# Designs tried in a protein design run: peptides against a protein of PDB entry 1IK9. Part 98

Target 1, 211 residues: chain A of PDB entry 1IK9
Amino acid sequence: MERKISRIHLVSEPSITHFLQVSWEKTLESGFVITLTDGHSAWTGTVSESEISQEADDMAMEKGKYVGELRKALLSGAGPADVYTFNFSKESCYFFFEKNLKDVSFRLGSFNLEKVENPAEVIRELICYCLDTIAENQAKNEHLQKENERLLRDWNDVQGRFEKCVSAKEALETDLYKRFILVLNEKKTKIRSLHNKLLNAAQEREKDIKQ
Target 2, 207 residues: chain A of PDB entry 1IK9 as posed
Amino acid sequence: MERKISRIHLVSEPSITHFLQVSWEKTLESGFVITLTDGHSAWTGTVSESEISQEADDMAMEKGKYVGELRKALLSADVYTFNFSKESAYFFFEKNLKDVSFRLGSFNLEKVENPAEVIRELIAYALDTIAENQAKNEHLQKENERLLRDWNDVQGRFEKAVSAKEALETDLYKRFILVLNEKKTKIRSLHNKLLNAAQEREKDIKQ
Target 3, 195 residues: chain B of PDB entry 1IK9 as posed
Amino acid sequence: MERKISRIHLVSEPSITHFLQVSWEKTLESGFVITLTDGHSAWTGTVSESEISQEADDMAMEKGKYVGELRKALLSVYTFNFSKESAYFFFEKNLKDVSFRLGSFNLEKVENPAEVIRELIAYALDTIAENQAKNEHLQKENERLLRDWNDVQGRFEKAVSAKEALETDLYKRFILVLNEKKTKIRSLHNKLLNA

## One batch from the design tools (peptide; made by RFdiffusion4, then SolubleMPNN)

Design b2_p15_6_s3 (from b2_p15_6 with P1G S9T S15P)
Fold by OpenDDE base, seed 1:
Structure b2_p15_6_s3 (fold): chain B 211 residues (1-211), chain C 211 residues (1-211), chain A 15 residues (1-15)
Amino acid sequence: as target 1 above (211 residues)
Amino acid sequence: as target 1 above (211 residues)
Amino acid sequence: GPPVPPASTISPASP
């Protein structure tokens, strides 16, 4: 089961933060349970897939688009400056919400809720879920932090090895050239010496022919 | 202000999860506000630095050690299997907690709480704080996840560059040796050719003298 | 990653 708790402001009680819990299985489209609380009272309603389909049809809206708007309205936690307005009558237990656009406001959905007999249990469970979510997110944060520190160390290690490899390549090339120049110069000196010996031998033979 | 909310089980109501909120400025030692709620009623007390010092003295415990035990008891969220046992009388508003060791249990601290007139406000604020903490932790998780993915990409990039540098060093060495061998072999061939010319010139001169 | 290979010693060219 997936669950989202958001803060909402009711038009009737704008100074009192209400909490809207929505719980569903896999998709909001398959139906959901809505729970409203003010921290003292609680109200719950179940919305079926058929009711969602009927509300979409009554709105003349494509179901996927309608469910997309439901998800935004019910899961995002709308503040008083939000595109969504929430209304609830404690007397009728009728909950409805509107989408407010620049030049048009329209009812997006409505649900009959039932007053919970033991609101304290619902509130306790809601707080428990919040604390569980905090603990899970903290554990995930600690894990991600440790992994980031590991990856940063590993990055610095391989970067340092890479820089050493670059320097070692340059040093190798320089050393190879120096050694090669030495050997090549020895061979060039030997070639020059042999040429001079050939020139001298030719000059001596030309003298011996001239007695 | 720092704040921690934990679940506790009261000895008097072990089936009803209570929530223990502790709030403090910088250090628990400087004093704290304790709030207890069952999701319907709330009780609050302020514990001063002087009261903490007095409780430590009454316990014959060093203050830093005592504050360390307070932190464990009040901030860790003790379940029914925990080293800490919580007691509260709704009639007297007296809260106390014990540390349970293998062969000894002892009262660690006690506080007078006051019943909150509007528990719904305290509960709403508590839920608000939980939701804020969830949002902050989610934002931190998303940031850490993005950084983790970045660091992993950067690590793979520099690792790939390092492997290419290693291969390029080996290839450079091999290529340099091949080029050097070619040039050296040319010089060796020239030296051999010049030696043969010298030998022939010497043999011709020896014939001309015998003639 | 693979260790940076040591710079191999160029053997002096045999005379």
Scores: peptide ipSAE 0.000, ipTM 0.827, DockQ to the pose 0.006; fails the geometry check
Fold by OpenDDE base, seed 3:
Structure b2_p15_6_s3 (fold): chain B 211 residues (1-211), chain C 211 residues (1-211), chain A 15 residues (1-15)
Amino acid sequence: as target 1 above (211 residues)
Amino acid sequence: as target 1 above (211 residues)
Amino acid sequence: GPPVPPASTISPASP
């Protein structure tokens, strides 16, 4: 089961933060359980896939687009743009929410909730879920931090090996050229010496012919 | 202000999860506010630095060690080892906790709490803090994940450059040696040719002397 | 890299 808790402000009680819990299996479009609490009382309702489909049809909206709007409204809470407004009557247990655009407000959805007999249990379970989520997220953060530190060390090690390889390549090229020039110069000197011996032998033969 | 919320089980109500909030300025040793809730009622108490010092002295424990035990008890909740037990009388508003070792249990600390008049406000604020902590931890997780992905890309890029540098170094060495051998062989051939010319010139001179 | 001196700069000495 997936769960999301958001803060909302009710139009009837704008000074009191309410909490909207939505719980579902796999996908929100297959239905969900909604729970509203003010930290003292709680109200719950179940919304079926058929109700979601009917609400989409009544709005003349494609189901996937409608579920996308439900997800934004019910899982994000009142975003910083006040795009969604929430209304709840504690007397009728009727919950509804509206989408506010620049020039038009319209009802996005509405649910009948039931008052929970033991709100303290629902509130405790909600706090437990928050604390579990905090612990899981902290463990993930510590893991990711350790992995970042590992990756940074590994990067520095490879970078240092790469720089050494570049320098070693240039040094190798320079050394091989120096050795090549030395050996070539020895061979050039030997060639020059042999040429001079040939010239001397030719000059001696010219002298021997002239007696 | 720093804050920690933990789950505890009271010896008097072992089937009901309670929540222990501790809030402090900079250090726990300078005093703290403790809040206990069952999701319906709440109780709060303030513990001063002088009370913490007095409790450490009464226990004949060094203050830093005592504060270390307070931190483990009050901020971790009942760890999986049940090392700390929590007791609360709703009648007297007396809260105390014990450290359970293998052979000895002892009272670690005790506080008088006061019943909160509006527990719903305290519970709402506690849930708000949990939701804020979740949002902050999620943002940190997303940041660390993006940084991990960056570091992994950067590592792969440097590793690929390093492997290319190693291969290029070996290829360079091989090419330079091949070129060196070719040029040396040309010079060796020229040296052999010049030596043969010198031998022939010496043989011709020996023939001219016999003639 | 520095151009490998072409084999030609090793002047062929004559025949």
Scores: peptide ipSAE 0.000, ipTM 0.827, DockQ to the pose 0.004; fails the geometry check
Fold by OpenDDE base, seed 2:
Structure b2_p15_6_s3 (fold): chain B 211 residues (1-211), chain C 211 residues (1-211), chain A 15 residues (1-15)
Amino acid sequence: as target 1 above (211 residues)
Amino acid sequence: as target 1 above (211 residues)
Amino acid sequence: GPPVPPASTISPASP
C-alpha cells in the first residue's frame, strides 16, 4: 500500500490546516482511501476504481488524464499556486475539490466521507506513518551520503592513478629518448672511427705507390 | 530551534502510542520544551537549564552525562530494548521517565506538564513539522541521488581516460622501440659495411706485397 | 604522444 499525506486548506476553514491522507494499492486508478483530519476530528472515505472511471466519464476526460489530475490534487495538496481548492462540509461530510484555471474553476471530484468514531487512533497512525517515513528517509540519506563519500574517494584514487600514468608516460618517453641517444651516439662514434681508418689506409696506399 | 518527535509507550497506557515532542535551542542542556500527545489530548512543559542542572546534581551525575541520557531518553523514545520507560498521570500531569538497567531502574527525570487547551493546534503543528521534515529529507535525498549519479559519471570518465593513458603508454613504448630498432639496424648495417671495406683493403694490400 | 622525431633528425645532441 502506498500513502501520501498533504496539508490542505479548506475554503470553509482557511485558518485551520487540514491533513489529507490518501492511501492506495499500486496505482491511484485502482481506487484509494481518503482520510481528512483537522487534528481533532477525522473523516474517511473509500473511492473505488469504478467511481474514478465514472467521474472521468462524467467529466468527458480520458481516465489516465483524470487520474493524473487526481494525483496532483490529492497527493500534492494545494500546489504552489492554489491550483486546487478543497471544500468540506462537516455537517454533510461532503468533500469536493476544484481545479482553478485562469478563467474557470471546475469540480475535479467529490467524495462522501464518514466521520471516524476514534479520530485519535487515525491521528496517531498518521503521525506514526510520518515518523516512519522520516526514519526511512533519514536512513536513505545517510546511506546516500556514505555512498557519495565512497564515490568521491574512488574518484580521487583513479584521478591520482591517472595523473601518475600521465607522468609515467612522459617520463618513459624522455627516458627512452635519452637511452636511445646514448646508444645511437656510440654507433655514430664507431662509424666515424671506421671512416678514419679507411682514410688512413687509403693515404698509406697512395704513399706506397709513390717509390 | 531544533525539534524531535518520538513515539513512546506509557506504562499506564501501553496500548496507546504517545508522541513526545522535544524542542530546544542549540543544545538540550540550555533547556527544552516537552510536548506529549495521544492524538486527542496534549500536554506541554518547559524545562529550564537550571532544572536540568539541579536534576544532574540530585542524581550526582555530571551535567554533560546527564544531558546525554536525557537525549537518549527523550529524543530516541523507547530504544530498541525498552531501556527507557515513560510514565504519565493525566490526573496529576506528572511525567517521569526511568532508565532500566539489568538489575535496577532509576528515575532519570520528571516534569510537571500542563494540559493544552487546544490540543488540535498542537497536533496540527506537530503533523506540519513531520511533513516539512519529510519534504526536506526528500529534497536532500533527490539531491544526494543526483550527486551520486554525477560522481559515478565523473568516475567512469576518469577511469576511461586512465585506461586510454595506460594503453597509450604501452603503445608509445612499443612504437619507440620499433623506431629505435630501425635506426639502430641502419647504423649496424653501416658499421658492417665499413668493416667489410676495411677487410677488402687489407686483403688488397697483402696481395700487393706478395706481388 | 608528442610526434616521435623522424629517425633522420635524431641527431646526437652535442657534447
Scores: peptide ipSAE 0.000, ipTM 0.828, DockQ to the pose 0.005; fails the geometry check
Fold by OpenDDE base, seed 4:
Structure b2_p15_6_s3 (fold): chain B 211 residues (1-211), chain C 211 residues (1-211), chain A 15 residues (1-15)
Amino acid sequence: as target 1 above (211 residues)
Amino acid sequence: as target 1 above (211 residues)
Amino acid sequence: GPPVPPASTISPASP
């Protein structure tokens, strides 16, 4: 089961933060349990898939699009300020919410809730879930942090090997050129020496012909 | 100001999860505010630095060590099961906690609390803090995840550059050897040609002398 | 680096 807790402000009680818990299985489209609390009282309602379908039909909205709006309204918390208005009558237990557009506000949905007999248990469970979620997220943060540190070490190691490879390539090129220049110069010297010997032999032969 | 919320079980109410909030400035040693709630009622007490010092002295414990035990008891939640026992009298508003060792349990500390007149406000604030902490931790998780993905890309890029550098080094060595072999062979051929010319010139001179 | 192949191992240019 998935759940999301958000803070909302009711039009009837704008100074008092309320908490809206939505719990569902697999998809919000399959229905959900909605719980509202002010930290003293709690109200819960079950919204079936059929009710979601009916509200979508009554709105003349495609069900998936309607569920997308429900997700934004009920799971995102306040979201961008003033996009959704929440209303609740404690007397009728009627919860309804509106989507505020630039030129129009319209009712997005409405649900009947029931007052919870033991609000303290609902509040305790809600706090427990928050604490569990904090612990899970903290453990994930610590894991990701350690993984970041590992990846950074591995990056530095490869970077250092790469720099050594670049330097070794340049050194290899320089060393090879130096060695080959030496060998080539030796061959050039030998060629020059042999040319001089040929010139001398030709000059001696020309002297021997000239007696 | 730092705070930590933990779940605890009171000896008097083992079936009811209680929440212990501790709030402090900079260090727990400087004093703290302790808040206990069952999700319906709340109790708060202020513990001064002097009270912490007095409790440490009464325990004949070094203050830093005592504060270390307070931190484990009050901030770690349940920790390893049964290490700390929490007691609270709603009638006297007396909160005390014990450290359970293998062969001995001893009172670690005690505080007088006061019943909060508006427990719903304390509970709402506590839930707000949990939701804020969840949001902050989630944002940190998303950041660390993106950073991991970046570091992994950067690692793959450097690794690929390193492999290309290795291959380029081997290719460079092979190319240089091939080029230098060609030039050296040309010089060797020229040396052999010049030697043959010298031998021929010497043989012609020896013929000219025998003739 | 690999030893510069001795000048002897430089294969004669193929004729």
Scores: peptide ipSAE 0.000, ipTM 0.828, DockQ to the pose 0.004; fails the geometry check

Design b2_p15_6_s4 (from b2_p15_6 with S11W A13K S15P)
Fold by OpenDDE base, seed 5:
Structure b2_p15_6_s4 (fold): chain B 211 residues (1-211), chain C 211 residues (1-211), chain A 15 residues (1-15)
Amino acid sequence: as target 1 above (211 residues)
Amino acid sequence: as target 1 above (211 residues)
Amino acid sequence: PPPVPPASSIWPKSP
């Protein structure tokens, strides 16, 4: 089961923050349980997959688009743009919500709720869920932080090895060239010495022919 | 202001999860506001720095150690080991808690609370704080996740550059040695050729002397 | 130190 709690403001009670809990299995399209509370009273309703389908049909809206709008309205609360307006009558237990666009407002949906006999139990469970969610998110944050620190250490290690490899490549090239020049100069000296010996031998032979 | 909410069970109402909110400035030692709720009623008390000091003195406990025990009792709730037992009388508004050790139990502290006239407002504010904390922790999780993904990409990039550097070092060494051997063999061949020319010149000179 | 002859004078350019 998935759950989302959001803050909403009712048109009838704009000074009182209400909490809208929505609980569903896998997808909101499969139906959901809606719970409304003001921190004293609670109201609950179950919305079936068939009711969602009927509401989409009554609106002449494609079901996936309708469910997408329900998800925005019911799971985000009144977003920062006042795009969704919520209405609830405590007398009739009738909950409805509207989408406000620049040039048009329309009713997006409506639900009959029932007053909960023991609202304190519903409120305690809601607070428990919030505290559990905080604990889970804190544990995830600690995990991600430790992983981040690990990855940073691993990056620094590889970076240091890379810099050492670059320097070692340049040092190797320099050392190989120095050694090569040393050996090559020795061979060039030997070639010059042998060439001078050949010149001297030729000059001596030319002297021996001239007596 | 810092705040912590925990779940507790009262000895008088062990089946009802209560919520203990503690709010303080900078350190718990400077005093705190304690709020207790069952999701229907709420009770609040203010504990001053002087009261905390007096409680530590009455217990003959070092203040820092006492505050450390208060922090464990009041900010963690009943930990998994039932180390802290909570008691509250709704009639007297007297809250007290005990530390349970293997061989000894002792009263750790006690506070007079006052019944809140509008508990719904306190409960709404508590839920708001939980929802804000969830949103902040989610934003932190998303940030840490994005940073983790960045660090992983950066690690993979440096790792790939390092592997290329290793291969390029080995290839450079191999290429330099191949070129070196080629030039060195040319010089060795030239030395052998010059040495043979010297031997031939010496043999011809020895023939010319015998003639 | 004797001037290090340019690498071009030591290594035959690959053709």
Scores: peptide ipSAE 0.000, ipTM 0.823, DockQ to the pose 0.005
Fold by OpenDDE base, seed 4:
Structure b2_p15_6_s4 (fold): chain B 211 residues (1-211), chain C 211 residues (1-211), chain A 15 residues (1-15)
Amino acid sequence: as target 1 above (211 residues)
Amino acid sequence: as target 1 above (211 residues)
Amino acid sequence: PPPVPPASSIWPKSP
């Protein structure tokens, strides 16, 4: 079962933070359990897939779009302030919420809740879920941090190897050219020497012909 | 102010999860506020640095070691089951806890708490803190995930550059040697040609002398 | 073409 707890403000009690817990199986569209608490009292209701479908039909909204609005209202917490307005009557146990647009507000959904007989149990379970979520997120955070540190070490190792490879390539090129120039100069000198010997031999032969 | 919430079980109420909140400034040694709740009632006490020092002295324990035990008892939550035993009297508001060793248990500390007049406010604030901690940890996890994805991309980029550099170094060496050999062979051929011309000139001169 | 002598035979040993 998936669960999300959000803080909300009720229009009737704007000074008291309320908590809205929504729990569902796989998808919010399949129905959900909604729990409201002020830290003293709790109220719970079950919303079926049929009720979600009926509310979507009554709104003339496509079901997937309606469920998308439910997800934003009920799971995102108070999104950007004032987009969703929550109302609850403790007397009637009637919960409803509205979407506020710039020039219009409209009812997005309504649920009959039931007052929980043992609100302390619901509150304890809610706190337990929060603590479990904190522990899970901390463990994930520690894992990601260790992976981050590993990846950074691995990056630094490869970077250092790359820089050494670049330098080694440049050094190789420079060394090879230097050695090449030396050997070429030796061969050029030998060619020049042999050419001079040929010139001398030709001059000597011309002297020997001239007697 | 730093804060830690832990679930505990009281010896008197083993079926009811209690929550132990500890809040402190910088270090637990400087004193702390302890809050106990069952999700319906709450009890709070302030423990001063002097009380911590006195409890350490009464135990004949070094203060830093004692604070280390307080940290394990009060902040770690229920560590491995049964190492710390928590006791609370709702009638006297007396809270005490024991450290259980294999063959001995001893009192580790005791505090007088006060019943909170508005437990719902304390519980709401506690839930708010849990939700804030969840949100902070989620944001940190998303950040670390993005950083890990970045570092992995950066590692793959440098790795690919490194492999290209290795291949380019080998290719450079091979190309430079091939070019060098070609030019050297040309020079060697020219040297051989000039040497043959010298030999021929010498042989012609020897023929001219015999003639 | 005469076989390209191995690279090791072409480079002068370091002075």
Scores: peptide ipSAE 0.000, ipTM 0.823, DockQ to the pose 0.004
Fold by OpenDDE base, seed 3:
Structure b2_p15_6_s4 (fold): chain B 211 residues (1-211), chain C 211 residues (1-211), chain A 15 residues (1-15)
Amino acid sequence: as target 1 above (211 residues)
Amino acid sequence: as target 1 above (211 residues)
Amino acid sequence: PPPVPPASSIWPKSP
């Protein structure tokens, strides 16, 4: 089961923060349980996949698009743009919400809720879920922090090896050229010496022919 | 102001999860506000720095060690070891907690609380704090995940450059040796040719003298 | 082609 808790403001009680819990299996489209609380009272309702399909059809909206609007309204709270307005009657237990566009507001959905007999249990369970979510997110953050520190060390190690490899390549090229020049100069000196011996032998032969 | 919310079980009501909120300025040692709730009622008390000092002195415990025990008891909840036992009287509003050791339990601290007139406001504010903490931790988690992905890319890039540098160093050494052998063999061939010319010139001179 | 002599036979050993 997946769950999301959001803050909402009711049009009837704009000074009192309410909490909207939505719980579902796999996807919001398969139906959900909605729970509303003001921190003293709680109200719950179940919305079926068939009700979601019917509301989409009544709106002449494609089901996936309608579920996308439900997700924005019910799982995001009143985002920074008051795009969604929430209404609830404590007398009728009727919850409805509107999408506010520039020049038009329209009802997006509505649910009949039931007043919970033991609201303290619902509130305790809601707080427990929040505390569990905090603990899970903290553990994940500590893990990611340690992994980032590991990756940074591993990056520094490879970077240092790369810089040493670049320097070692340049040093190798320089050393090989120096050694080659040394050997080549020795061979050039031997060639010059042999050429001079040939010239001297030719000059001595010309002297011996001239007697 | 710093804040921590923990789950606790009261000895008097072990089946009902209670929530212990502690709020403080800078350090727990400077005093704190304690709030207890069962999701229906709430109780609050203020503990001063002087009360903490007095309790440490009465226990014959060093203040920093005593504050360390307060932090474990009040900010960690009942950790996986039932090292701390919590007691509360709704009639007297007296809260006390014990440290359970192998062969001895002792009272670690005690506070007089006051019943909150509007518990719904305290509960709403507590849920708001939990939701804010979830949002902050989610944003931090997303940031750390993006940074982890960046560090992994940067590591792969440097690793690939390092492997190319190693291969290029080996290829450079091999290529330079091949080129050097080619030039050196040319010089060795020239030396052999000049030596043969010297031997032939010496043999011709010996023939001319015998003539 | 004559066998490429090992690199060790081409370079003078450093003294």
Scores: peptide ipSAE 0.000, ipTM 0.822, DockQ to the pose 0.004
Fold by OpenDDE base, seed 2:
Structure b2_p15_6_s4 (fold): chain B 211 residues (1-211), chain C 211 residues (1-211), chain A 15 residues (1-15)
Amino acid sequence: as target 1 above (211 residues)
Amino acid sequence: as target 1 above (211 residues)
Amino acid sequence: PPPVPPASSIWPKSP
């Protein structure tokens, strides 16, 4: 089961933060359980896949788009721009929410909720889920932090090996050139010496012909 | 202000998860506010630095060690090994907790709590803090994930440059040796040719003397 | 085989 808890403000009780819990199996489009609480009372309702399909049809909205709007409204609360407005009557247990656009507001959905007999149990379970989610996210943060530290070490190690490889390539080129210049100069000196011996032999032969 | 919420089990109500909130400024040793809730009622108490010092003295425990035990008891709940036992009387509003060792249990501390008049406000604020903590931890997780992906790309880029540098060093060495062998062979051929010319000149001179 | 550059082009002139 997937679950999201968000804070919402009700039009009837703007000073009291309410908590909206939505729970679903795999996808929100297959239906969901909605729970509302003010920290004292709780209300719950089930929304079926058929109700979601009917609401999408009644709105003349494609189901995937409608579910996309439900996700934004119910899983994020009002959103950062107060795009969604929530209404609840404790008397009728009727919950409805609206999407506020620049030029038009429209009802996005409505649900009949039932008052929970033991709200403390629902509130305790909600707090437990929040604490579990905090613990899971902390464990993930610690894992990602350790992995970041590992990747940074591994990067520094490869960078240091790369810099050593660059320097070793330049040093190899320089050393090879120095060694080869020495060997070539030795061969050039030997060629010069042999040429001088040939010149001397030719000069001696020209002297022997001149008697 | 620092804050921690944990779940605890009371000896008097083992079936009902209670939530223990501790809030403090900078260090727990400077005092703290403790809040207990069952999701319906809430109780709060303030523990001063002087009370913590007095409890440490009464226990004949060094203050830093005592505060270390308070941290383990109050910020982690019972702990994973049920090392700490919590007791609360709703009648007397007396909260006390014990450390369970293998051979001895001892009272670690006791606090008088006051019943909160508006528990729903305390519960709402507690849930708000949990939701804020979840959002902060999610933002940190997303940041660390993006940083991990960055570091992995950077590692792969440097690794690929390093492998190219290694291959380029080996290719440079091989190419330099091939070029140098060609030049050296040319010089060796020239030396051999000059030696043969010297031998022929010597043989011709020996013929001219025998003539 | 790639044309072997002339020996004069590969080696720095002796000082």
Scores: peptide ipSAE 0.000, ipTM 0.822, DockQ to the pose 0.005; fails the geometry check

